# Designs tried in a protein design run: peptides against a protein of PDB entry 2QAS. Part 16

Target 1, 120 residues: chain A of PDB entry 2QAS
Amino acid sequence: PPEDLMQYEAMAQDALRGVVKAALKKAAAPGGLPEPHHLYITFKTKAAGVSGPQDLLSKYPDEMTIVLQHQYWDLAPGETFFSVTLKFGGQPKRLSVPYAALTRFYDPSVQFALQFSAPE

## One batch from the design tools (peptide; made by RFdiffusion4, then SolubleMPNN)

Design b1_p11_1_s1 (from b1_p11_1, 6 letters changed)
Fold by OpenDDE base, seed 4:
Structure b1_p11_1_s1 (fold): chain B 120 residues (1-120), chain A 11 residues (1-11)
Amino acid sequence: as target 1 above (120 residues)
Amino acid sequence: SPSMMAGPPVV
């Protein structure tokens, strides 16, 4: 096939990352997600801009999946990254994750899934 | 690469 100088696939991927951002903004709104919707978010833990407790990130050196359902706090979906507080081993931990670091998004309630390429 | 589940359990 001819060379795609427009990089349409990359543009499409960026648009799909926008779906995650929009979903998180809905989750952060008063009342949270409409039940039974909940989110599985997978990201590369070593991607640029990812931040969190060193012990946690060391435990997951490649990717980790977080679940936003019943126990999450202070979800703050920005324009380039989101941050959220979750409990790991019973302890609250703050994570900040750029949308560019995402590799998978899933909502089991409606079986909606997205996959993304992320830096290694 | 496979991902590792983290955070509170899904209810």
Scores: peptide ipSAE 0.066, ipTM 0.720, DockQ to the pose 0.219
Fold by OpenDDE base, seed 3:
Structure b1_p11_1_s1 (fold): chain B 120 residues (1-120), chain A 11 residues (1-11)
Amino acid sequence: as target 1 above (120 residues)
Amino acid sequence: SPSMMAGPPVV
């Protein structure tokens, strides 16, 4: 097949990453997500810019899925990454995740799913 | 609802 010098597939993936960003901005708005919407967000834990507790990230050396439903705090969706506080084993932990690190996005309430190629 | 879960990479 001919070479795609425009890199359309990458453009499309980045556009779809924008869907996640927009969804998180909705989640961060007053009142949070409209029920029953909730988000499963999967990301590469070793991707550049991912930050969080060392013990937690070490426990999940490849990918981690976080759930944003009822128990999340201080969701801050920036332009290149989002941060959020979640409880793991009852302990609040702050995670910071670049959108580029995402591999999956899922909203079970409407069965909306996205997949992404993330850097290794 | 759990805060997290582990899963395999997208293949």
Scores: peptide ipSAE 0.067, ipTM 0.721, DockQ to the pose 0.472
Fold by OpenDDE base, seed 5:
Structure b1_p11_1_s1 (fold): chain B 120 residues (1-120), chain A 11 residues (1-11)
Amino acid sequence: as target 1 above (120 residues)
Amino acid sequence: SPSMMAGPPVV
């Protein structure tokens, strides 16, 4: 097959990462996500730029899925990464996740799913 | 690749 020098697949992936960013911005807006929408976000915990408590990230050495539904705070979707506070073991933890680290985005309410390739 | 669920449980 002919060689794709344009890297269209990567462009498409980047465009779809924009969907995640936009969705998180909606989630961060006053009032949060319109019910019944809620988000499953999966990311590589060892990807560059991922930040969080060492004990938490060590518990999930490969991928971690967080849920944004009712119990999340200070969701801040930036241009290249988002940060959010979630409770783990009853304690609030701050996570910072670059969009480039994402491997899966899912909204069960409408069965909308995106899958991404993230660097190992 | 498998992912492990973390955070509050889904309602």
Scores: peptide ipSAE 0.064, ipTM 0.721, DockQ to the pose 0.222
Fold by OpenDDE base, seed 2:
Order: C-alpha cells, then structure tokens, then sequence
Structure b1_p11_1_s1 (fold): chain B 120 residues (1-120), chain A 11 residues (1-11)
C-alpha cells in the first residue's frame, strides 16, 4: 500500500486527544462534570512529561489509571498536559500528565471510550 | 471512592 506521508492516522489520534482535553476542561469548569459523568484516564507513567510523586509513579512502572469523579481538585487542563490533585491513601498528590501520554479514556456513564497509542 | 486503579485498562 502507498505510504501515507500526511500521517492522517496520527492527525486523527491528535483530534481524539482533543476530546479528552475538552472533556477535562468541562470537568474543570464550575460545578464539575454533570452527573453521572466521570472519567477514567489511563496513561504511561514513564512517558515524557509525566510528573508526580516518585513513590507513587514508581509503584506503577508502566501504566496507571486515575478516576475523576468525586475526589479531584485543582484540575488544570492545559493545551499539552493537564494537572490534577487526587488523594492516594488519603494523601493529596499532584499529577501532571501530557495528553500524549494517555493510552485510554473512558466515561462509564455513557460507555464512551477512546484508546491511544502513547509514546514512551 | 477510589482515585486510582492499577493493572490492565478499564476497557
């Protein structure tokens, strides 16, 4: 088959990553996500740009899934990454995750799912 | 409610 020099598939993936960004922006807006919407976000913990507590990230050398439902604070969805405060073991911890690090996005309330090929 | 899950993808 002919070589796609336009990289359309990558463009499509980026567009879909935009859905995640948009969803997070809605989640960050006053009032948060409209119930019963909530988000499961999976990302590669060793991907470039991922930052958070070393002890936490080291426990999950490949991927981890965070849940944005009832307990999340200071969600800041930037253009290339988002940051959020979540409680792990009762302790609030700040995570910063580039959208490029995402591998899965899921909203169980409407069974909306996205999968991504994340570089690592 | 849990803030994190480890292991395989949810979906």
Amino acid sequence: as target 1 above (120 residues)
Amino acid sequence: SPSMMAGPPVV
Scores: peptide ipSAE 0.065, ipTM 0.720, DockQ to the pose 0.613

Design b1_p11_1_s2 (from b1_p11_1, 6 letters changed)
Fold by OpenDDE base, seed 1:
Parts: structure tokens; sequence; C-alpha cells
Structure b1_p11_1_s2 (fold): chain B 120 residues (1-120), chain A 11 residues (1-11)
């Protein structure tokens, strides 16, 4: 097939990443997500811009999944990345994840899922 | 449901 110089697939992927951003913004609003909605977010731990506890990221050198349901604090969904405080081993830790690092988004409550191609 | 964090790619 001819070379797609417009990179339409990438554009579509970015548009879908916007869904995740929007969902997180809803989650960050007062009262949080409307029950029973909750989010499973998977991302490449070595992707540019990912920040968090070294031990945690080291434990999951490729990808890791975080869950936003009952135990998350100070969710801050920015325009290019989101940050959130989650408890790991009982200790609150801050994670910062660019939307571009995402590989999977899932809301089990309504079985809504998205997959993305993230930097390797 | 899940209350604690950290895990490999999951559901």
Amino acid sequence: as target 1 above (120 residues)
Amino acid sequence: APSMQAGPPAV
C-alpha cells in the first residue's frame, strides 16, 4: 500500500488518547467517578516522561497497570500527562504518566476498552 | 474491587 504521509492512524490514536484524558478529568472532579465506574490504566514504564518510584518502575520494566477506583488521591489530569497518588505497599507514592505512554485503558463497569501503540 | 495498586498488564 502507498505510504501514508499524513499518519492518519497516529492521529486517530491521539484522538482516542483524548478519551482517556477526558475520563481522568471526570475522575478528578469533585465526587470522583460515578459508581461503579473505575479505570484500569496500563502504560509503558520506560516511556519518556514517566515518573515514579524507582523501585516500583524497576519491578515492572515493561508495563504496569494502575487502578483508579477507591484508593487514589490528588489526581491531576494535565493536557499531556496526568499525575496521581496511589498506595504501593501501604505507602502513598506519586506517579506521573504521559498519555503517550498508555497502552491500555479499561473500565470494567461498562466493558469499555481502548488499546494504544506506545513508544517501545 | 482493587484497593491496592501495582501490577502487570491486567484486566
Scores: peptide ipSAE 0.075, ipTM 0.708, DockQ to the pose 0.469
Fold by OpenDDE base, seed 5:
Structure b1_p11_1_s2 (fold): chain B 120 residues (1-120), chain A 11 residues (1-11)
Amino acid sequence: as target 1 above (120 residues)
Amino acid sequence: APSMQAGPPAV
C-alpha cells in the first residue's frame, strides 16, 4: 500500500488528545465535572515530561491510571500538559502529565473511551 | 491492565 507521508493517523490522535484537554478544562472549571461524569486517565509513567514523586512513579513503572472524581485538587490543564494533586496513601502528591504521555481516557458515566499511542 | 491509583475507589 502507498506510504502515508502526511501522517494522518498521528494528526487524528493529536486531535483526540484535544478532547482530553478540553475535558480536563471542564473538570478544572468552577463546580467541576457535571455529575455523574468522572475521568479515568491512564499514562506512561516514564514518558518524557511526566513528573511526580519518585516512590509513586517507581510503584507504577509502566503506566498508571488516575481517577478524577471526588478527590482531586488544583487541576491545571495547560496546553501541553496538565497537573493535579491527588492523595496516595493519604498523602497529597502533585503529578504533571503531558498529554502526549496518555494511553487511555475513559468516562465510565457515558462509557466514552479513547486510546492513544504513547512513547515507550 | 493499567495500575489504578484507586482514586479512593469512589467508595
Scores: peptide ipSAE 0.058, ipTM 0.682, DockQ to the pose 0.181
Fold by OpenDDE base, seed 4:
Structure b1_p11_1_s2 (fold): chain B 120 residues (1-120), chain A 11 residues (1-11)
Amino acid sequence: as target 1 above (120 residues)
Amino acid sequence: APSMQAGPPAV
């Protein structure tokens, strides 16, 4: 096939990253997500801009998945990244994840899934 | 549950 100098697939993926951002903004609103919606978010732990507990990132050196359903606090969806507080081993930890680091977004309630190419 | 909060890529 002919080469795509416009890089349409990359443009489309960036647009779809906007869906994740919008969904997180809904989750951060008062009352949270409407039942039974909840989010599984997978990202590359070594991607640029990812920040979190060293022990956790060491445990998952490639990718990890977080769940936004019942136990999450201070969700802050920014324009280029989001941050959230989650409990790991009973201790609250802060994660900061750029949307560019995402590899998967999933809402099991309606089986809505997105996959992304993330930098190594 | 906290044990399921973080892990490898989910199916």
Scores: peptide ipSAE 0.072, ipTM 0.700, DockQ to the pose 0.487
Fold by OpenDDE base, seed 2:
Structure b1_p11_1_s2 (fold): chain B 120 residues (1-120), chain A 11 residues (1-11)
Amino acid sequence: as target 1 above (120 residues)
Amino acid sequence: APSMQAGPPAV
């Protein structure tokens, strides 16, 4: 098949990453997500730009899924990455995740799912 | 399989 010099698939993926960004912005708004919506976000922990506690990231060397439902604080969805405070083992941890590091997004409340190809 | 964690409880 002909080569796609337009890279449409990549553009589509980026557009879909925009959905995640938009969803997170809604989640960051006053009052948080409208119930019963909640987000499961999976990302590559070793992807460029991912930052967080060394011990935590080391514990999950490949992927990690975080849930934004009732226990998340200071969600800050930027243009290229988002940061959020979550509790791991009862301790608050700050994570910073580029949207490019995402591999999956899911909202169980409406069974909305997205999958992304992230660098291995 | 991705590890699931974000705060108590997992999942």
Scores: peptide ipSAE 0.062, ipTM 0.691, DockQ to the pose 0.184

Design b1_p11_1_s3 (from b1_p11_1, 6 letters changed)
Fold by OpenDDE base, seed 2:
Structure b1_p11_1_s3 (fold): chain B 120 residues (1-120), chain A 11 residues (1-11)
Amino acid sequence: as target 1 above (120 residues)
Amino acid sequence: APLMMAGPPVV
């Protein structure tokens, strides 16, 4: 088959990553996500740009899934990455995750799911 | 590697 020099699939993937960004922006707005919406976000912990507590990231050498439902603070969805404070073992921890590091996005409330190929 | 969940549990 012909070689796609336009990389349309990659463009489509990026567009879908935009959905995640938009969803996070809604989550970051006053009042947070409209119930019962909540987000499961999976990302490669060793991907470029991922940052957070070393001990936490060390526990998840490949991927980890964070949940944004009731207990999330200072969600800051930037243009290339988002940062958020979550409690792990009762301790608040700050994570910064580039959208490019995402491998899965899921909202169980409406069964909306996206899956991405993310380089590590 | 297995997918692991982190953060507060879903209520």
Scores: peptide ipSAE 0.061, ipTM 0.699, DockQ to the pose 0.207
Fold by OpenDDE base, seed 5:
Structure b1_p11_1_s3 (fold): chain B 120 residues (1-120), chain A 11 residues (1-11)
Amino acid sequence: as target 1 above (120 residues)
Amino acid sequence: APLMMAGPPVV
């Protein structure tokens, strides 16, 4: 097969990462996501730029999925990463996740799913 | 690569 010097697959994935960013910006807007939309976001916990409580990240050595539905606070979707506060074990924890660390994005309400390759 | 769900339970 011919060699793809344009790296179209990577371009497409980058474009789709933009969809996640846009969706999170909608989620961060006043009123949050329109019902019944809610988001499942999966990411590699050891990816560069991922930050949060060490004990929490250690509990999920490969990847973890967070759910943004009713209980999330201070969602801040930046240009290269987003941060959000979620409760784990009853305690609020701040997570910062680069979009490049994502491996899956899913909205069950409309069965919209995206998958991404992320560094090991 | 097992999927580990975190955060509050899904409603």
Scores: peptide ipSAE 0.058, ipTM 0.697, DockQ to the pose 0.198
Fold by OpenDDE base, seed 4:
Structure b1_p11_1_s3 (fold): chain B 120 residues (1-120), chain A 11 residues (1-11)
Amino acid sequence: as target 1 above (120 residues)
Amino acid sequence: APLMMAGPPVV
C-alpha cells in the first residue's frame, strides 16, 4: 500500500485526545459535569511531563487510572496538559498530566471509551 | 502490566 506521508492516523489520534481535553474543560466549568457523567482517565505515569507526589507515582510505575466524579478540586485543563487535586488515602494530591500521556478515557455513564498510544 | 486504579471511590 502507498506510504501515508500525511500521517492521518496520528492526526486522528490527536483529534481524539482533543475529546478528552474538551471533556475536562466541561468538567472544570461552573457546576462541573452533568450527572451522571464522570471520567476514568488512564495515563502512563512515567511519560514526559507527568508530575505529582513521588510516593504516589512510585506506587503506580506503569499506568494509573484516576476518577473524576464527586471529589476532585482545582481541575485546570490546559492546552497541553491538565492538573487536578484528588484524594489518595485520604490525602489531597496534585497531579499534572499531559494529554500525550493518556492511554484510556472512559465515561461509564454512557459507556464512551477511547484508547490511545502513549510513550513507554 | 495490569491497570492500577487510584483516587476516591466511584459512587
Scores: peptide ipSAE 0.057, ipTM 0.690, DockQ to the pose 0.195
Fold by OpenDDE base, seed 1:
Structure b1_p11_1_s3 (fold): chain B 120 residues (1-120), chain A 11 residues (1-11)
Amino acid sequence: as target 1 above (120 residues)
Amino acid sequence: APLMMAGPPVV
């Protein structure tokens, strides 16, 4: 097929990444997400811009999924990345994840799912 | 590979 110099697929993916950003902004609002909504967010741990505890990221060399339901703090959804504090083994850890690193977004409350192709 | 979930468990 003809070469797509417009990269429409990538544009569509970015538009859908915007859904994740918007959802996180709602989650960051006072009171958090309206129940029973909660989010499963999967991302490539080695993607550029991903930051967090070395030991934690080392434990998940490819991808990891975080859950934002009842226990998440200081969720800060920026324009290019979001950061959040979650407890791992009872210890609060700060993660920073670029939206570009996402590979999956899921809200089981309404069975809404999105999949993305993130850089390897 | 199977996804590895991290963080607090879902209530």
Scores: peptide ipSAE 0.060, ipTM 0.692, DockQ to the pose 0.198

Design b1_p11_1_s4 (from b1_p11_1, 7 letters changed)
Fold by OpenDDE base, seed 2:
Structure b1_p11_1_s4 (fold): chain B 120 residues (1-120), chain A 11 residues (1-11)
Amino acid sequence: as target 1 above (120 residues)
Amino acid sequence: APLMQAGAPAV
């Protein structure tokens, strides 16, 4: 098949990453996500720009899934990455994740799912 | 094994 020099597939993927960003912005608004919506976000922990506690990230050498439902704090969805505080083992941890590192987005409440190709 | 996270369990 002809070579796609426009990289349409990649553009489409980026557009869909925009959905995640928009969803997170809604989640960051006062009052948080409208119930019963909640988000499962999976990302490559070793992707460029991902940051968080070393011990935590070390436990997830490939991917990690975080849940934004009832306990998430200071969600800050930027233009290229988002940061959020979540509790792991009862301890608050700050994570910073570039949208480019995402591999999966899911909202069980309405069974809305997105999958992305991220660098291995 | 995933660490225990506050809120819904990771899936």
Scores: peptide ipSAE 0.041, ipTM 0.685, DockQ to the pose 0.153
Fold by OpenDDE base, seed 1:
Order: structure tokens, then sequence, then C-alpha cells
Structure b1_p11_1_s4 (fold): chain B 120 residues (1-120), chain A 11 residues (1-11)
């Protein structure tokens, strides 16, 4: 097939990343997500812009999945990345994840799923 | 692999 110099697939992927951003903004609003909605977010831990405790990220050299349901704090969905505090081993840890690092988004409550091609 | 995150349901 001919070379797509417009990179339409990438554009479509970015548009869909917007869904994740919008969903997170809803999750960050007062009252949080409307039950029973909750989010499973998977991302490449070594992607540019990903930030978090080294000890935590080292346990997930490729991908990591986090869940936003009942135990998340200070969710801050920015325009290019989101940050959130989650507890691991009882200790609160701050994660910062660019939307571009995402590989999967899933809301089990309505079986809504998205997959993305993220930097390797 | 199970999540180490507190309150993370298995789905």
Amino acid sequence: as target 1 above (120 residues)
Amino acid sequence: APLMQAGAPAV
C-alpha cells in the first residue's frame, strides 16, 4: 500500500487518547466517577515523561496497570499527562503518566476498551 | 499478575 504521509492512524489514536483524558477529568471532578464506573489504565513505564518511585517502576520494566476506583487521590488530569496518588503496600505514591504512554484503557463496568500504540 | 495497588479489583 502507498505510504501514508499524513499519518492518519496516529491522528486517530491521538483523538482516542482524548477519550482517556476526558474520562480522567470526569474522575477528577467532585464526587469522582459515577458508580460503578472505574478505570484500568495501562502504560509503558519507560516512556518519555513517565514519573514515579524508582522502586515501583523497576518492578514493571515494560508495562504497568493502575486502577482508579475507590483508592485514588489528587487526580490531576492535565492536557498532556495526568498525575495521581495511589497506595502501594499501604504507602501513597505519586505517578505522572503522559497520555502518549498509554497502551490500554478499560472500564469494566460497561466493557469499554481502547488500545493504543505507545513508544517502545 | 495481581496489582499491588490497594483496593484494585481483579478484572
Scores: peptide ipSAE 0.104, ipTM 0.733, DockQ to the pose 0.178
Fold by OpenDDE base, seed 5:
Structure b1_p11_1_s4 (fold): chain B 120 residues (1-120), chain A 11 residues (1-11)
Amino acid sequence: as target 1 above (120 residues)
Amino acid sequence: APLMQAGAPAV
């Protein structure tokens, strides 16, 4: 088959990453997400730009999933990455995740799911 | 793997 020099699939993926960014902006707005919406976000923990506590990330050498529902603080969705504070083992941890590191986005309330290719 | 985070398990 002909080679796609336009990289349309990558363009589509980038557009879909925009959906995640927009959703996170809604989640960060006053009042948070409209119930019953909540987000499961999966990302590659070793992807470039991912930052967080070493002890936490070491437990998830490949990828991990975080839930944004009732227990999240200071969600800051930037243009290229988002950061959020979550509690693990009762301790607040700050995570910074580039949208490019995402592998899955899911909202169980409406069964809306997106999958992304991310750096290995 | 299950979440160490409070809330629902990973889906």
Scores: peptide ipSAE 0.103, ipTM 0.745, DockQ to the pose 0.197
Fold by OpenDDE base, seed 4:
Structure b1_p11_1_s4 (fold): chain B 120 residues (1-120), chain A 11 residues (1-11)
Amino acid sequence: as target 1 above (120 residues)
Amino acid sequence: APLMQAGAPAV
């Protein structure tokens, strides 16, 4: 097949990453997400820009999924990455995840799913 | 591997 020098697939994925950003901005607004919406976000833990507790990230050497539903704090969706505080084992942990590191976004309430290619 | 996150179902 002919080579796509325009990289349309990558452009499309980047555009769709905007959906994740927009959804997170809704989640960060006062009152949070409208029920029953909640978000499953999967990302490559070793991707550039991913930041969090080493002990936590070490448990997930490839990918990690976080859930934004009932307990999340200080969700800050920036233009290139988002950060959020979640509790693991009862301890609050701060994660910072670039949108480029995402591999999956899912809202089970309406079965809306997106998949992305992320750096290895 | 299942995720043990407060207020979230296991994944």
Scores: peptide ipSAE 0.040, ipTM 0.681, DockQ to the pose 0.159

Design b1_p11_2_s1 (from b1_p11_2, 7 letters changed)
Fold by OpenDDE base, seed 2:
Structure b1_p11_2_s1 (fold): chain B 120 residues (1-120), chain A 11 residues (1-11)
Amino acid sequence: as target 1 above (120 residues)
Amino acid sequence: EPSMQSRFELP
């Protein structure tokens, strides 16, 4: 097939990352997401810009899936990354995840799924 | 794979 000099696939991926950002902004609004909507977000833990407690990230050396439903705090969806506080083993942990690090987005309530190619 | 995130912790 001919070479795609427009890089349409990459543009489409970036557009779809915008869906995640928009969804997180809805989740961050007062009252949170309308039930029963909730979000499963998977990301590469070693991707550039990912930050969090070393003990937590070392426990998940490749990918990590977080759930935004009942137990999340201070969700801050920025333009290039989002940050959120979650509890692991009862302890609050702050994570910052660039949208570029995402590999999967899923809302089970309506079975809406997105997959992304993230750098290794 | 899902993390070991606490999802239903009561205050």
Scores: peptide ipSAE 0.191, ipTM 0.783, DockQ to the pose 0.095
Fold by OpenDDE base, seed 5:
Structure b1_p11_2_s1 (fold): chain B 120 residues (1-120), chain A 11 residues (1-11)
Amino acid sequence: as target 1 above (120 residues)
Amino acid sequence: EPSMQSRFELP
């Protein structure tokens, strides 16, 4: 097959990452996500830009999946990354995740899923 | 890989 010098696949992936960003912005708006929508977000914990408690990230050396449904606070979806406070073992933890680190996005309520190629 | 996140601990 001919060589793609336009890198369309990469552009498409970036566009789809925009869907995640938009969804998170809706989740961060007053009132949160409309029920029964909720988000499962999977990301590479060692990807550049990922930040969070060392103990938590050490527990998940490769990938980690977080859920935004009932217990999440101060969701801040920026242009290149989002941050959110979640509870693990009853303790609030702050995570900062670049959209580029994502590997999976899923909303079970409508069975909407996206998969991404992230740094290995 | 699912996390051990607390999801349903409501007051």
Scores: peptide ipSAE 0.192, ipTM 0.788, DockQ to the pose 0.097
Fold by OpenDDE base, seed 3:
Structure b1_p11_2_s1 (fold): chain B 120 residues (1-120), chain A 11 residues (1-11)
Amino acid sequence: as target 1 above (120 residues)
Amino acid sequence: EPSMQSRFELP
């Protein structure tokens, strides 16, 4: 097939990452997500810009999935990354994740799924 | 597979 000099696939991927950002902004608004919507977000833990507790990130050396449904606090969706407080083993932990680090986005309530290629 | 995140805690 002909060489795609426009890199349309990359453009499409970036646009779809925008969907995740928009969804998180909705989740961060007063009242949170409208029930029964909730988000499963998977990301590469070693990707540039990812930050969080060493114990947590060490436990998940490749990637991990977080859920935004009942127990999440101070969700702050920025333009390049989002941060959120979640509980692991009853302990609140702050995570910061660039959108570029995402590999999967899923909302089980409507079976909406997206997959992305993220840097190693 | 989801992490060991606490998704719901009873009061």
Scores: peptide ipSAE 0.185, ipTM 0.778, DockQ to the pose 0.096
Fold by OpenDDE base, seed 4:
Structure b1_p11_2_s1 (fold): chain B 120 residues (1-120), chain A 11 residues (1-11)
Amino acid sequence: as target 1 above (120 residues)
Amino acid sequence: EPSMQSRFELP
C-alpha cells in the first residue's frame, strides 16, 4: 500500500480522543453526567505519563479499566491527561491518565464505544 | 473487565 505521509489514522485517533476529553469535562461539570450515562475507560498502565499507586498499577501490568459512575471524586480533565480519585478495596487512589494512553472508551447507557491504539 | 473498583459505598 502507498505510504501515508499525512498520518491520517493518527489524526483520526486524536480527534476521537477529543471525544473522551469532552465527555470527561461533562462528567466533571456540576451535577456530573446526566443519568444514566456512565463511562468505562481502559488504558495502558505502562504508557508514558500514567501515574498512580504502585500497588494498584502492579496488579494491572498491561491494561486497566476504570468506571466513572457512582463513586469518583475530583475528576480533573486536563488538556493532555485527566486525573481522578477512585476507591479500590475501600481505599482512595489517585490516578492520572494521559488521553494518549487510552485503548477503549465505552458508555453502556447508549452503547457508544471507541477503541484506540496505544503504545505497547 | 473492569478493575476491582469500589462503586457503591455507604455515606
Scores: peptide ipSAE 0.191, ipTM 0.783, DockQ to the pose 0.093

Design b1_p11_2_s2 (from b1_p11_2, 7 letters changed)
Fold by OpenDDE base, seed 5:
Parts: sequence; structure tokens; C-alpha cells
Structure b1_p11_2_s2 (fold): chain B 120 residues (1-120), chain A 11 residues (1-11)
Amino acid sequence: as target 1 above (120 residues)
Amino acid sequence: EPLLQSRFELP
């Protein structure tokens, strides 16, 4: 088959990453997500730009999934990354995740799922 | 704590 010099798949992936960004912006808006919507977000913990507590990230050497439903605070969806505070072991932890590090996005309320290829 | 989040939290 002909080689895709336009790299349409990559463009499509980037566009779909925008869906995640938009969804997070909705989640960050006053009132949060409309019930019953909630978000499963999976990302590569060692991807460039990922930051968080060392003890937490050490437990997840490959990828981690976080859930944004009721217990999340200070969700800040930027243009290239988002940050959020979640509780782990009862302790609030701040995570910063570039959209490029994402591998999966899922909203079980409507069974909407996206998968991405993140840097290895 | 949300139950769903706890499912992914390692002890």
C-alpha cells in the first residue's frame, strides 16, 4: 500500500487527544461532570513531563490509571498537560500528566473509550 | 474515597 506521507493517523490521534483535554475542561468547570459521567485516565508514568510523588510513581513503573469522579481536587487542564490532586492511601497527591503520555481514556457511563500510543 | 479509584490504588 502507498505510504502515508501526510501521517493522517498521527493527526487523528492528536485530534482525539483534544477530546480528552476538552473532557477534562468540562470536568474542571463549576459543578464538575454531569452525573453519571466519570473518567478513567491511563498514562505512562515514565513519559516525559509526568510528575508526581516518587513513592506513588514507583509503584506504577509502566502505567497508572486514575479515576475522576467524586474525589478529585484542583483539576487544571492546560493546553499540553493537566494536573489534579487525588488521594492515595488517604493522602492528597498532586499529579501532572501531559496529554502525550496518555494511553487510555474511558467514560464507563456511556462506554466511550479512546486509546493512544504513548512514548515508550 | 471513590470506590473506583481504590481499585487502582496499590496497598
Scores: peptide ipSAE 0.028, ipTM 0.608, DockQ to the pose 0.150
Fold by OpenDDE base, seed 1:
Structure b1_p11_2_s2 (fold): chain B 120 residues (1-120), chain A 11 residues (1-11)
Amino acid sequence: as target 1 above (120 residues)
Amino acid sequence: EPLLQSRFELP
């Protein structure tokens, strides 16, 4: 197959990562996501820029999926990464995830799903 | 060589 010097796939991936960023910004707005929308976000836990409690990340050596529906706090969607507080085992934990680390995005309410290639 | 990824996917 011919070489794609335009790197269209990469451009498309970047654009689609923008969808996740935009969705998170909607989720962070006053009132949160409009019901019944909620988000499943999967990311590579060892990707550059991912940060959180070591004990938690150690439990998920490859990928981790978080759900943003009712129990999330201080969602801060930046331009390159987002951070959010979630409870694990009853304890609040702060996670910081670069959009580049994402591997899957899913909104069950409308069955909208995206998959991405992310660094190992 | 890799084909463009589908925009809409289902679990």
Scores: peptide ipSAE 0.022, ipTM 0.547, DockQ to the pose 0.058
Fold by OpenDDE base, seed 4:
Structure b1_p11_2_s2 (fold): chain B 120 residues (1-120), chain A 11 residues (1-11)
Amino acid sequence: as target 1 above (120 residues)
Amino acid sequence: EPLLQSRFELP
């Protein structure tokens, strides 16, 4: 096939990552997401910029999925990454995830799904 | 604990 010098696929992926960013900004607003909306977010744990507890990330050497619905705290959606506090093993843990590390976004309430290419 | 998050929570 012809060589795509415009890199349209990458541009489209970045545009769709913008949907995730916008959704997280809605989730971070006062009152949170409108019910019954909630978010499944999957990301590559070894991607550049991913940060979290070593013991947690070691259990997920490839991908990890987090759920934002009933219990999440201090959701901070930045322009290039978001951070959030979640409980694992009953303990609050802070995660920081670049949007570029995402591989999947899903809102089961309306069956809205996105998939992304991320670094291996 | 929330059901959905617990599915991915460490044991």
Scores: peptide ipSAE 0.029, ipTM 0.608, DockQ to the pose 0.139
Fold by OpenDDE base, seed 2:
Structure b1_p11_2_s2 (fold): chain B 120 residues (1-120), chain A 11 residues (1-11)
Amino acid sequence: as target 1 above (120 residues)
Amino acid sequence: EPLLQSRFELP
């Protein structure tokens, strides 16, 4: 096949990451997401820019999925990454995840799914 | 399946 010098696949990936960012901004607005919408977000825990409690990340050496529905706090969707507070074992933990670290985005309410190729 | 976050059972 001919060489794609435009790198359209990469452009498409970036555009679709924008969907996640936009969705998170909606989730961060007062009142949160309109029911029944909620978000499953999967990311590579060892990707550059991912940060959180060491003990937590150690439990998930490859990928981690978080759910934004009923129990999430201080969701802050930035331009390159988002941060959010979630409870694990009853304890609040702060996570920061670059959009580039994402591997999957899913809203079960409307069965909307996106997959991303993230660097290992 | 695994309980990751409180109140959630993740697939």
Scores: peptide ipSAE 0.029, ipTM 0.611, DockQ to the pose 0.166; fails the geometry check

